# Ledger of designs, part 45: peptides against a protein of PDB entry 3C2G

Target 1, 209 residues: chain A of PDB entry 3C2G
Amino acid sequence: IRTFDLLGLLLHDSDAIDGFVRSDGVGAITTVVQYPNNDLIRAGCKLLLQVSDAKALAKTPLENILPFLLRLIEIHPDDEVIYSGTGFLSNVVAHKQHVKDIAIRSNAIFLLHTIISKYPRLDELTDAPKRNRVCEIICNCLRTLNNFLMMWIPTPNGETKTAGPNEKQQVCKFIEIDILKKLMSCLSCEGMDTPGLLELRSTILRSFI

## One batch from the design tools (peptide; aimed at target 1 L49 N147)

Design b2_p24_5_s2 (made by RFdiffusion4, then SolubleMPNN; from b2_p24_5, 13 letters changed)
Fold by OpenDDE base, seed 1:
Structure b2_p24_5_s2 (fold): chain B 209 residues (1-209), chain A 24 residues (1-24)
Amino acid sequence: as target 1 above (209 residues)
Amino acid sequence: MEERLRKAREEQDADFDKHLELSA
């Protein structure tokens, strides 16, 4: 725990973060969080989030890391773990098609829907810290979904990757009224990526119209 | 972080707008 906290303090600039990632730092964290200690898992996932926008991640194989992280988020009912994990996921899938493919093959679409579905509406949460954390989690999930959907939107050049039938069915679940209400509730939260959420709304509409 | 995501989105939006213009 203290080691991850210290590492987080040392990784304050982009060069240090890139150096850590190039030294298989992400793999090292994922190895450590395999131990059944909640505090260690929280600290490790937080550190993953802190390095998740590193340029060096573009050169890092994530074939073993992403499935593990997705499974960890699935089985661990901890808001801090889910926040950090979905944040990491949203950042790493933003840049590379192959990373999106790994996540999709690892049932990420279904998992994102499950996460959003399990949380109450933001207006039902009276505790402000909890409400803000839930909003951030939902935003991370929706941002990740947007990155997936953008792969299947026809480009002007007619080159469209087609979603498989299973992926299409899973994506269709996001137009459920409850999911749409949660999306709209996030748009009303202060300090959130409102432009990104509006983009997602547009992407969803274009995907289903 | 936000700025790079914004630039990537802007490029995708620009490509989409070009497609709409070509399809009209």
Scores: peptide ipSAE 0.008, ipTM 0.430, DockQ to the pose 0.189
OpenDDE base, seeds 2, 3, 4, 5: peptide ipSAE 0.019, 0.019, 0.017, 0.007; ipTM 0.474, 0.476, 0.444, 0.451; seeds 2, 3, 4 fail the geometry check

Design b2_p24_5_s3 (made by RFdiffusion4, then SolubleMPNN; from b2_p24_5, 14 letters changed)
Fold by OpenDDE base, seed 4:
Structure b2_p24_5_s3 (fold): chain B 209 residues (1-209), chain A 24 residues (1-24)
Amino acid sequence: as target 1 above (209 residues)
Amino acid sequence: MEERLRKARQEQAEDFDEHLALSA
């Protein structure tokens, strides 16, 4: 735990983060969080989030890391772990087609739906810190979904991948009324990236038309 | 809405400041 905290303090600039990632820091974290210690898992996932936007991740093989992380957030009910894990996932798949493919093959779409479905509506949460954290988790999930959906939207100049039948079925779950209500509730939360959520809404609509 | 770079950096800064405050 203390080691991750210390690392987090040192990894405050992009160069240090990239150096850590180039030294297989992500693999090191994922090895450590295999221990059944909740505090260690929280700290490790938080550190993953901190390095999740590193440029060096584009050169890091994630085939063994992503499935593990996805399983971790699937089985761990801790909001902080889920927050950090979904945040990591959202950032790491951004602009990286191969990483998106790994995540999708690892059942990420279904997992995102499961996570969102397990949380209550934001209006049912009276505790502001809890509500904000849940909102952030939902936003992380939806942002990740947006990154996936963008793969299948025809671009004027490019060959678009077609979602498989299973992926399409899983994506269709996100237009359920409960999910849409949660998306709308996130739009009403203060401090959220409202423009980003509106973009997601647009992407979702385009994906289902 | 693909990357959380800005927010991630903000969280890093907040964590750093909090740690400094606790160490002091």
Scores: peptide ipSAE 0.024, ipTM 0.511, DockQ to the pose 0.057
OpenDDE base, seeds 1, 2, 3, 5: peptide ipSAE 0.032, 0.009, 0.017, 0.022; ipTM 0.436, 0.462, 0.421, 0.504; seeds 1, 5 fail the geometry check

Design b2_p24_5_s4 (made by RFdiffusion4, then SolubleMPNN; from b2_p24_5, 15 letters changed)
Fold by OpenDDE base, seed 3:
Formats: sequence, C-alpha cells, structure tokens
Structure b2_p24_5_s4 (fold): chain B 209 residues (1-209), chain A 24 residues (1-24)
Amino acid sequence: as target 1 above (209 residues)
Amino acid sequence: MEERLQKAREEQAKFFDEHLKLSE
C-alpha cells in the first residue's frame, strides 16, 4: 500500500508513467489487487487510474488485464474501486480499437449498464461526497460508452463497423428514459463533464445502432 | 427495433434540449 502511495506521488511526469507501464507496471498492479485486501485493491486501482492515459499502453497487451479489471469492478462494493476502474476503462479504450474490442468481448457494455443501474438517482443522494463520486462513476461509464458508439458511426472515408445484435440490444438500454433521467441528473453535480454528455447525445443521434 | 430506436433518439434529443435550456 505504501509503495502504491509513493508511486502515486512520483508518477506526475508522463515519462515516468510511461516507464512504469513499459516495465509491466499495469500487470504488476493487477497481480497485487488479486489479494483480498480492500485497502490494497483501492490503492492499486487508484494507481491504475493514474497511469491509464499513458502512451505506452498502446503497446501493452491487455487481453488478460482488462477482463480481470472488469470482473473486479463488477463485484467490488467500494465506490472508490469502481471509480478508479471505470476511469481506467474509459481512458484505456480511448483511441484504441483493439482495446475496445477486448472490452466489448468481455461484456463491458452490459457492465456499464449494471454499474449505472446499481446507483440511485443523484437527487436521492443527500451526502455530497457520495453523490459526487457516483456522478463521476456515471461519467466514466458514459465516456466509455461514447467511445464504443463511435466505432459504429460512419467515417468520412466511408468505413464503419457494424454493431452485432447483442451490442445493439445492450446499447439500447442506455437510451431508455429512466436511464437518461439518471444520466442527466449528473449535470447538477459540480465538476460534471457536461461537454461529455453533449458529445454522447451527438454520438447517439449519429449512431447506426 | 429501428422505429423504437428512432423514437428513443427523438425523445432523447428533446430531453437533452429541454434540460439544457433549463440549466442555462
């Protein structure tokens, strides 16, 4: 735990982060968080989030790492773990088609829906820190979803992927009015990624799904 | 499915626009 904290303090430089990732730092963290220690899991996932936008991740095999992380955030009750995990997911899939494919094959779309669904509406949360954290989790999920949806929008060159029937069905769950109301309630939270929600709106409307 | 999706998109668009207008 102390090591993760120290690493977190030192990893403010992009080159240091890349160095850590190139040294299989992500794999090392995922190994450590397999132990049933909540403090360790929390610290490890936080560190994952801190390195989740590293350039070196483009060359890191994630076939074993990503499914594990997805399972972790599916079952772990701690909002801090879910926050870090969904943040990692949203960053790691960005601009990387291969990683998006791994995530989707690992049931990420359904997981995102599950995560959003497990939390009450933000207006029902009276504790401000809790409400803000839940809002951030939902934002991470939305950013991830947006990244998935973008794959199924035609590009200027005419190339596009088509979502499978299962993916389409899962995506449709996010357009239901109850889900939309929950998502829009996030706009009332301080620090909310309002531009991200607007982008998601645009992406949904332009999607072939 | 496509008709339902189109209706959902329209509803979503209206909802976003209304909410944004209220929040401004």
Scores: peptide ipSAE 0.027, ipTM 0.531, DockQ to the pose 0.030
OpenDDE base, seeds 1, 2, 4, 5: peptide ipSAE 0.023, 0.023, 0.021, 0.009; ipTM 0.474, 0.491, 0.487, 0.385

Design b2_p24_6 (made by RFdiffusion4)
Pose (drawn by RFdiffusion4):
Structure b2_p24_6 (pose): chain A 208 residues (1-190, 192-209), chain P 24 residues (1-24)
Amino acid sequence: IRTFDLLGLLLHDSDAIDGFVRSDGVGAITTVVQYPNNDLIRAGCKLLLQVSDAKALAKTPLENILPFLLRLIEIHPDDEVIYSGTGFLSNVVAHKQHVKDIAIRSNAIFLLHTIISKYPRLDELTDAPKRNRVCEIICNCLRTLNNFLMMWIPTPNGETKTAGPNEKQQVCKFIEIDILKKLMSCLSCEMDTPGLLELRSTILRSFI
Amino acid sequence: STRLENAYKEQEETFDNTVTEALS
């Protein structure tokens, strides 16, 4: 845990996190967080979140790491882990088609739907720290969704990709009534929460 | 971190530009 904390302090900028990724740091973190201990898992995921915007992640073999992390997000009961994992997912798929492909084959879009749906409305959360966390989680999920939807919207530049039935059923779950009600309620609930502004802006983009 | 916040803003701009191009 202290090693994770120290690496977190050392990796202050883009060159450092890229150096860490080129040294197989992401694979090392994911291997270590297989140990069943929550403090260790929380610490490893916090560091993964920190290095998630690395451009070198375009070159790292993610065929095994990514499905493992999606499974972890799916079953780990604590919000800090979910926060870190979905934050990492939103950055790691950004600008990387083959990485979006890995995520789709592992049902990443279906998982985003499940993560958003499990939480009550933001007005039903009393403690401010927790409400801000759920807000940032939903925001992470929708950001990840938006990074996927770009593939299938007609671009005059000529890269009109066709969605397979697998991608179609996952994306179409986001027009089911339950999640639309929840998403529209985040847009209008009445809530002093620092992440609310970014969340509402991201929701509008998801509908667009 | 500021770096992650900037990465998030870049993702939003990328999405908005892709939608503008699609509507053009």

Design b2_p24_6_s1 (made by RFdiffusion4, then SolubleMPNN; from b2_p24_6, 14 letters changed)
Fold by OpenDDE base, seed 1:
Structure b2_p24_6_s1 (fold): chain B 209 residues (1-209), chain A 24 residues (1-24)
Amino acid sequence: as target 1 above (209 residues)
Amino acid sequence: SPLLQQARAEQDAAFDKTIAESLA
């Protein structure tokens, strides 16, 4: 915990972050968070989020790291862990086809649905800090989903990958009424990326019509 | 394609209806 706090204080510079990542810092964190200590897991995942946009991650193999993180998010009920983990996921898949493929093969789409399903509608949350955190989690999930769907959008001059039947089925779950109610409740949250939600809607329509 | 445009419009309408129902 103290070590992660110290690292967090030092990782304000992009070069320092890149140096940490190049030194297998992400792997080191994932090793540490395998221990059943909630505070340690929370601190480690927060640090992962802090380095998730590092340029050096483009050169970092994530084949072993990403499945582990997804599993951690799946089994851990802690909002801070889920926030950090989904934030990490959304950042690392952005503009990286290979990473998207790893995530999808690791059942990320289903996991995103599971995460959204776990939380109540935001309008049912009376505690503002809790509501805001949940909203941020949902936003991370939606951004990640949008990044996945972008792979399947036909381009005028390019070959597009086609979503498999399983992926299509999993994506369709996001337009179920119960899920839509939760997503729409996010629009009432100050921290909600409304343009992002609209973009996701557009992306779904373009991908499956 | 007019057919594609029509299909998109229909799906868009269906989606909007679903969203409206979700708000009720």
Scores: peptide ipSAE 0.030, ipTM 0.498, DockQ to the pose 0.027
OpenDDE base, seeds 2, 3, 4, 5: peptide ipSAE 0.026, 0.028, 0.035, 0.031; ipTM 0.545, 0.495, 0.542, 0.520; seeds 2, 4, 5 fail the geometry check

Design b2_p24_6_s3 (made by RFdiffusion4, then SolubleMPNN; from b2_p24_6, 11 letters changed)
Fold by OpenDDE base, seed 1:
Structure b2_p24_6_s3 (fold): chain B 209 residues (1-209), chain A 24 residues (1-24)
Amino acid sequence: as target 1 above (209 residues)
Amino acid sequence: SERLEKAREEQDKAFDETVALSLS
């Protein structure tokens, strides 16, 4: 735990982060968080989030890491773990088709729906810190979803990928009214990525309406 | 193109209104 804290303090520049990633730092964290220690898992996942936008990740195989992380998020009810994990997911899939494919094959779409579904409506949360954290989690999920959906929307250049039938079924869950309500509730949260959420709204409309 | 853009704007509005009603 202290080691992760120290690393978190040291990894403030892109070169250090890239160095850590190139040295299989992500794999090392993944190994450590396999132990049943909640504090360790929280710290490790937070560190993953901190390095999740590293350039070196583009060259890092995530086939063994991402499924594990997704499973970790699935089985842990810890908001901090889920926050860090979904944040990591959102960042690593951004602009990386290969990583998106790994995530989708690892049932990420369904997991995102599960995560969003388990939380109450934000307007029902009276505790501001809790509400904000939940909002951030949902936003991470929705941004990730947007990244997936964008693959299947025709571009002006005529390039498009077709979603498989299973993916289509999973995606359809996100047009459920309860999910849409939670999306909109996130738009009302202060400090959230409103432009990103609006983009998702547009993407949903283009995909389903 | 302009017609399509207007249609999208209308869809966005309808979507927002529907969600707003559901949140009330």
Scores: peptide ipSAE 0.034, ipTM 0.509, DockQ to the pose 0.031
OpenDDE base, seeds 2, 3, 4, 5: peptide ipSAE 0.020, 0.022, 0.020, 0.025; ipTM 0.536, 0.577, 0.478, 0.623; seed 4 fails the geometry check

Design b2_p24_6_s4 (made by RFdiffusion4, then SolubleMPNN; from b2_p24_6, 11 letters changed)
Fold by OpenDDE base, seed 4:
Structure b2_p24_6_s4 (fold): chain B 209 residues (1-209), chain A 24 residues (1-24)
Amino acid sequence: as target 1 above (209 residues)
Amino acid sequence: SPRLREARREQAESFDETVKLSLS
């Protein structure tokens, strides 16, 4: 058990987690993982994931944290880091427009596309644990993406933010042939968020083309 | 371009059909 793993074990309830976050625990983790050590980074990101749904995050400035994390998962091919990072991302952007904006400005959409694109087809992964982890990563990505897209989906009252041209272009990349092939491979995965995948596709088709 | 949009739409629709078939 690594230090962050131990800490994670101590944070066994929502109050403890929230307390940790209120004490700038997220910032502390990000500070620690700035010093490259794969094991430390893995453990730190896992801990981030563990606290990523804390209510106290609403009061936590993420302007520096999110870009850092996004960069971290961009440069680390480690599935565990990516899993934890995308999991963190998916949780922190949920229901928080400001956080979504930070992530999007930090090129999160493209990054998520890159993440999905870099992995082999799920149906080509023979190792079940690996396949499952990749599936989970993709699910995290899908959830995050869908959360992003919600900002630009027309509401019944007609009031919605308009995606910028760059964002629109990035979103539309998820309906290109190469990514489609990858996404198709996801359909065979038992743990795949198929509804989320379909939602993404539907939203893009209806609102971004 | 309109052509690009149409191509993307067609691809997306084709994918959706594939998904439907896969889920049936």
Scores: peptide ipSAE 0.026, ipTM 0.624, DockQ to the pose 0.028
OpenDDE base, seeds 1, 2, 3, 5: peptide ipSAE 0.012, 0.024, 0.025, 0.023; ipTM 0.417, 0.584, 0.454, 0.561

Design b2_p24_7 (made by RFdiffusion4)
Pose (drawn by RFdiffusion4):
Structure b2_p24_7 (pose): chain A 208 residues (1-190, 192-209), chain P 24 residues (1-24)
Amino acid sequence: IRTFDLLGLLLHDSDAIDGFVRSDGVGAITTVVQYPNNDLIRAGCKLLLQVSDAKALAKTPLENILPFLLRLIEIHPDDEVIYSGTGFLSNVVAHKQHVKDIAIRSNAIFLLHTIISKYPRLDELTDAPKRNRVCEIICNCLRTLNNFLMMWIPTPNGETKTAGPNEKQQVCKFIEIDILKKLMSCLSCEMDTPGLLELRSTILRSFI
Amino acid sequence: SFEKEKERIEEEREEALEEFLSEL
């Protein structure tokens, strides 16, 4: 845990986090967090979140790491893990087609739907720290969804990709009535939460 | 959104460094 904390302090900028990724740091973190201990898992995921915007992640073999992290997000009961994992997912798919492909094959879009649907409306959360966390989680999920949807929107530049049935059923779940009600309620609930502005802006982008 | 997330991560890192140095 202290090693994770120390690496978190050392990796202050882009060059450092890219150096860590080129040294197989992401694979090392994911291997270690297989140990069933929540403090250790929380610490490893916090560091993964920190290095998630690394451009070197375009070169790292993610065929095994990414499905493992999706499974962790799916079953781990604590919000800090979910926050870190979905934050990492949003950055790691960004600008990387082959990584989006890995994520789709592992049902990443279906998982985003499940993660958003499990939480009550933001007005039903009393403690401010927890409400802000759920707000940032939903935000992370919708930012991941938006990084996917770019593939299938007609671009005059000529890269009109066709969605397979697998991608189609996952994306279409986001027009089911339950999640639309929840998403529209985040847009209008009445809520002193620092992450609310970014969340509402991201929701509008998801509908667009 | 990506820039704001990065800013939050960096603020938390700076605060954690100040706390670590104070303990020394």

Design b2_p24_7_s1 (made by RFdiffusion4, then SolubleMPNN; from b2_p24_7, 11 letters changed)
Fold by OpenDDE base, seed 1:
Structure b2_p24_7_s1 (fold): chain B 209 residues (1-209), chain A 24 residues (1-24)
Amino acid sequence: as target 1 above (209 residues)
Amino acid sequence: YAERQRERLEREREEALREYLAKL
């Protein structure tokens, strides 16, 4: 716990973050969060989020790390763990086809649907900090979904990967009325990634129309 | 009856998607 808090205070520089990641810092965190301690899991997942945009992650094997994190989020439905874990997922899949493929094989699409489905409507959340945290989690899920959908959009100039029948079925769950209502509620939250939501709109149009 | 329920659910999904895309 204290070590992760200290690392989080020291990792303000991009070169320090890259140095930590090159030293298998992500593997070290994932080893420590295997212990059944909620405070340790929260602190470790927060540190994963802090290093999730590091350039050095492009050279880090995520084949064992990513399935473990997805399973951790599934088993430990803590909002802070889910926020950090979905934030990590959304950042590591960005522009990385091989990482997207690992996430999809690790049931990420279904997990994202489960996460969005379990939260109440934002209008039912009277506590502003809780409402904002739920908005952020949903945004992380949507950004990740957008990154998956983009793989299957036909491009005029290239071989587009076709979604398998299972992936297509999993993605079709995000156009359920209850899911779409939760997505619309995010537009009313202050400080939302409006550009990311507009990109998702464009991606949905190209994927489902 | 089951087919009419599927058609209704599909229309409701299309309407919700159009509403979502219009608010974005």
Scores: peptide ipSAE 0.023, ipTM 0.508, DockQ to the pose 0.014
OpenDDE base, seeds 2, 3, 4, 5: peptide ipSAE 0.020, 0.021, 0.020, 0.023; ipTM 0.491, 0.399, 0.464, 0.528

Design b2_p24_7_s2 (made by RFdiffusion4, then SolubleMPNN; from b2_p24_7, 15 letters changed)
Fold by OpenDDE base, seed 4:
Structure b2_p24_7_s2 (fold): chain B 209 residues (1-209), chain A 24 residues (1-24)
Amino acid sequence: as target 1 above (209 residues)
Amino acid sequence: YAKRQRERIKKEQEEARKKYLELL
């Protein structure tokens, strides 16, 4: 635990983060978070979030790591773990087609819907810290979805990957009224990535119209 | 998008660092 917190404090430099990732640091963290200790899992997932934008992740094999993390964030009850895990997922799939493909094959689209669906409406949350954390989790899920949808939008060059029938069906669940209400509630939260949520809204419209 | 997320993460990291230094 303290070692991960200390590493998180040392990893302020992009080169140090990149060095850690090149040294299989993501694999090392993933090994440690397999132990049934919630404090260790929380600290490890927070460290994953801290390194999730490293350039070296483009060269890191994620075939064994991503499916494990997806299962962890599916079952883990702690919102801090879910926040860190969904944040990691959102960052690692950004601009990496092979990582998107691993995540999609690992049922990530359905999982993102499940995570959003399990939380109450933000207007039902009276505790501001809890409400903000739930909003951040929903935003991480929706941002990950945006990164997937962008693969299936026609480019001016005519090259478009087509979503499979299962992926299309899973994506259609995000136009459910309850999901749309949660998206709109997140747009009203202070300090949220409103431009990213607006980008997702535009991407959804372009995917369904 | 990734730039603003990095800026937020950096801010959260700096706040966490500040709190940790206050605990030492």
Scores: peptide ipSAE 0.026, ipTM 0.584, DockQ to the pose 0.505
OpenDDE base, seeds 1, 2, 3, 5: peptide ipSAE 0.022, 0.024, 0.026, 0.025; ipTM 0.507, 0.512, 0.512, 0.533; seeds 1, 2 fail the geometry check

Design b2_p24_7_s3 (made by RFdiffusion4, then SolubleMPNN; from b2_p24_7, 13 letters changed)
Fold by OpenDDE base, seed 3:
Structure b2_p24_7_s3 (fold): chain B 209 residues (1-209), chain A 24 residues (1-24)
Amino acid sequence: as target 1 above (209 residues)
Amino acid sequence: YAERQRQRIQEEQEKELEKFLELL
């Protein structure tokens, strides 16, 4: 806990963050959060989120890190862990095909479905702080999902990666009625990332229609 | 019977998808 708070206080600029990442700082965090301490896990995941947009992550091997983080999010019901972890996931997969492939092999699509399925509709949340946090989690999930789906959209040249049968089955869960009703409830929520939802709409249209 | 039930579920999913896409 205190070590991660101290590290967070040292990482105020992009060069310091890149230096930390180049020194295997992400691996160090993931090693420390293996201890069964919820406060330590929260602090570690928050620090992961803070470094998740670092340019140095493009050169960092995530094969051992990302599966561990995904498992951590799966087993911890904590909204702060889920927020930080889905935020990290959404940032690290952005524009990085190799990282997308690692996440998908680690059942990330199914995990995103599980997260969205767990939370109530946003219109049922009366507490504004809780609603906003859940909204942010859902936005992180949708942005991540959009980034995955974009890999399977045909280019104008007709070249595209094909989703495997398992991935296709996992993606099909997001067009289930219960999920669609939850996504529709996002349209009425103040503070929703409407642009991100519109991007997902466009990607769904290209993938299924 | 099971095939007709699967078809009805699929048609319902397609309708809800269409509604979702129309609201966006």
Scores: peptide ipSAE 0.029, ipTM 0.569, DockQ to the pose 0.013
OpenDDE base, seeds 1, 2, 4, 5: peptide ipSAE 0.026, 0.020, 0.020, 0.025; ipTM 0.599, 0.460, 0.444, 0.559; seed 2 fails the geometry check

Design b2_p24_7_s4 (made by RFdiffusion4, then SolubleMPNN; from b2_p24_7, 12 letters changed)
Fold by OpenDDE base, seed 2:
Structure b2_p24_7_s4 (fold): chain B 209 residues (1-209), chain A 24 residues (1-24)
Amino acid sequence: as target 1 above (209 residues)
Amino acid sequence: SAELQRKRIQEEREKKLKEYLELL
């Protein structure tokens, strides 16, 4: 725990973060968070979030790391772990097709649905810190989903990857009424990534209409 | 028919999606 906190304090520079990632720091964190210690898992996932936008991650094999993290998020009830994990996921899939493919094969789309499904509507959360954290989690999920859907949108060059039947089925879960109600509740939430939500709206329109 | 039911469910989902998207 203290080691991760110390590392987090030292990793304020992008070059230092890249150095840590190049030294298999992400693999080291994932090794440590395999131990059933909630505080350690929380600290490790927070550190993963802190390094999740590192340029060096493009060269890091995520084939073993990402499925593990997704499984951790799936089974762990801690909002801080889910926040950090979904934040990590959102950042690592951005602009990286191979990482998107790993995540999708690891059932990430359905996991995002599960995460959104387990939380109340934001307008039902009276505790502001809790509401804000849930809002951030949902934003991470939506941003990740948007990144997945963008793969299946026609490019100006007419090239389009087609979503498989399984992916289409997973995406269809997000148009369920309960999910839509939760997404609508995000519009009234202070601190919601409104631009990101509008981007997702545009992406959904292009994907389904 | 099961096909008609699937189509109706899909149309209802699309309607709800449109309603949601109009609110955004």
Scores: peptide ipSAE 0.028, ipTM 0.484, DockQ to the pose 0.013
OpenDDE base, seeds 1, 3, 4, 5: peptide ipSAE 0.027, 0.023, 0.026, 0.027; ipTM 0.492, 0.464, 0.501, 0.456

Design b2_p24_8 (made by RFdiffusion4)
Pose (drawn by RFdiffusion4):
Structure b2_p24_8 (pose): chain A 208 residues (1-190, 192-209), chain P 24 residues (1-24)
Amino acid sequence: IRTFDLLGLLLHDSDAIDGFVRSDGVGAITTVVQYPNNDLIRAGCKLLLQVSDAKALAKTPLENILPFLLRLIEIHPDDEVIYSGTGFLSNVVAHKQHVKDIAIRSNAIFLLHTIISKYPRLDELTDAPKRNRVCEIICNCLRTLNNFLMMWIPTPNGETKTAGPNEKQQVCKFIEIDILKKLMSCLSCEMDTPGLLELRSTILRSFI
Amino acid sequence: TAAETRLTAAREEQDTELDTFLAD
């Protein structure tokens, strides 16, 4: 845990996190967080979140790491882990087609739907720290969804990709009535929460 | 703090790029 904390302090900028990724740091973190201990898992995922915007992640073999992290997000009961994992997912798929492909094959879009659907409306959360966390989590999920939807919107540049049935059923779950009600309620609930502005802006983009 | 700042910049960059993409 202290090693994770120390690496977190050392990796202050882009060159450092890229150096860490080129040294197989992401694979090392994911291997270690297989140990069933929540403090250790929380610490490893916090560091993964911190290095998630690395451009070197375009070169790292993610065929095994990514499905493992999606499974972790799916079953780990604590919000800090969910926050870190979905935050990482949103950055790791950004600008990387082959990584989006890995995520789709592992049902990443279906998982975003499940993560968003499990939380009550933001007006039903009393403690401010927790409400802000759920807000950032939903925001992470929708940012990940938006990084996927770009593939299938007609671009005059000429890269009109066709969605397979697998991608179609996952994306179409986002027009089911339950999630639309929840998403529209985040847009209008009446809520002093620092992450609310970014969340509402991201929701509008998801609908667009 | 430094990691938060990078991650906030990365989010802002993705959002700007998505808005430009949708406008085109």

Design b2_p24_8_s1 (made by RFdiffusion4, then SolubleMPNN; from b2_p24_8, 12 letters changed)
Fold by OpenDDE base, seed 3:
Structure b2_p24_8_s1 (fold): chain B 209 residues (1-209), chain A 24 residues (1-24)
Amino acid sequence: as target 1 above (209 residues)
Amino acid sequence: SSAEERLREAREKQAEDLDKFLES
């Protein structure tokens, strides 16, 4: 735990973060968070989030790491773990087809829906910090979904990948009225990137038309 | 779920292995 805290302090610039990632730092974190210690898991997932946008991560094999993280998020009820994990997921899949494929193969689409469905309506949450955290989690999930959907949007040039039947079925769950309402409710959350959410909403809706 | 149980078992095994290593 202290090691992760120290690492978090040291990883204050992009070069340090890249150096950590190149030295298999992500693998080290995922190894450590496999131990049944909630504080360690929280700290490790937070550190993963901190390095999730590192350039060096594009060269890091995630075949064993990502499925583990997805399972971790699936079984942990802790909002902080889910927040960090979904944040990591959303960042690592961005602009990386290979990572998207690993995530999808590891049932990420279904997991995202499960996570969103798990939380109550934001309007029912009276505690502002809790509501905001839940909103951030939902946004992370939807951003990840958007990254997946972008793979299947026809481009003017080149062959577009088609979603498999299972993926299509799982994606269709996100057009449920409850999911859409939760997305809309996120727009009212304090500190949220409203323009970004609106863009995401537009992309998601267009993907289903 | 089966996946949750497998993960729990794996973590328990790793914890045991770590404990054994630390005791050696």
Scores: peptide ipSAE 0.037, ipTM 0.470, DockQ to the pose 0.014
OpenDDE base, seeds 1, 2, 4, 5: peptide ipSAE 0.019, 0.000, 0.000, 0.020; ipTM 0.470, 0.317, 0.320, 0.477

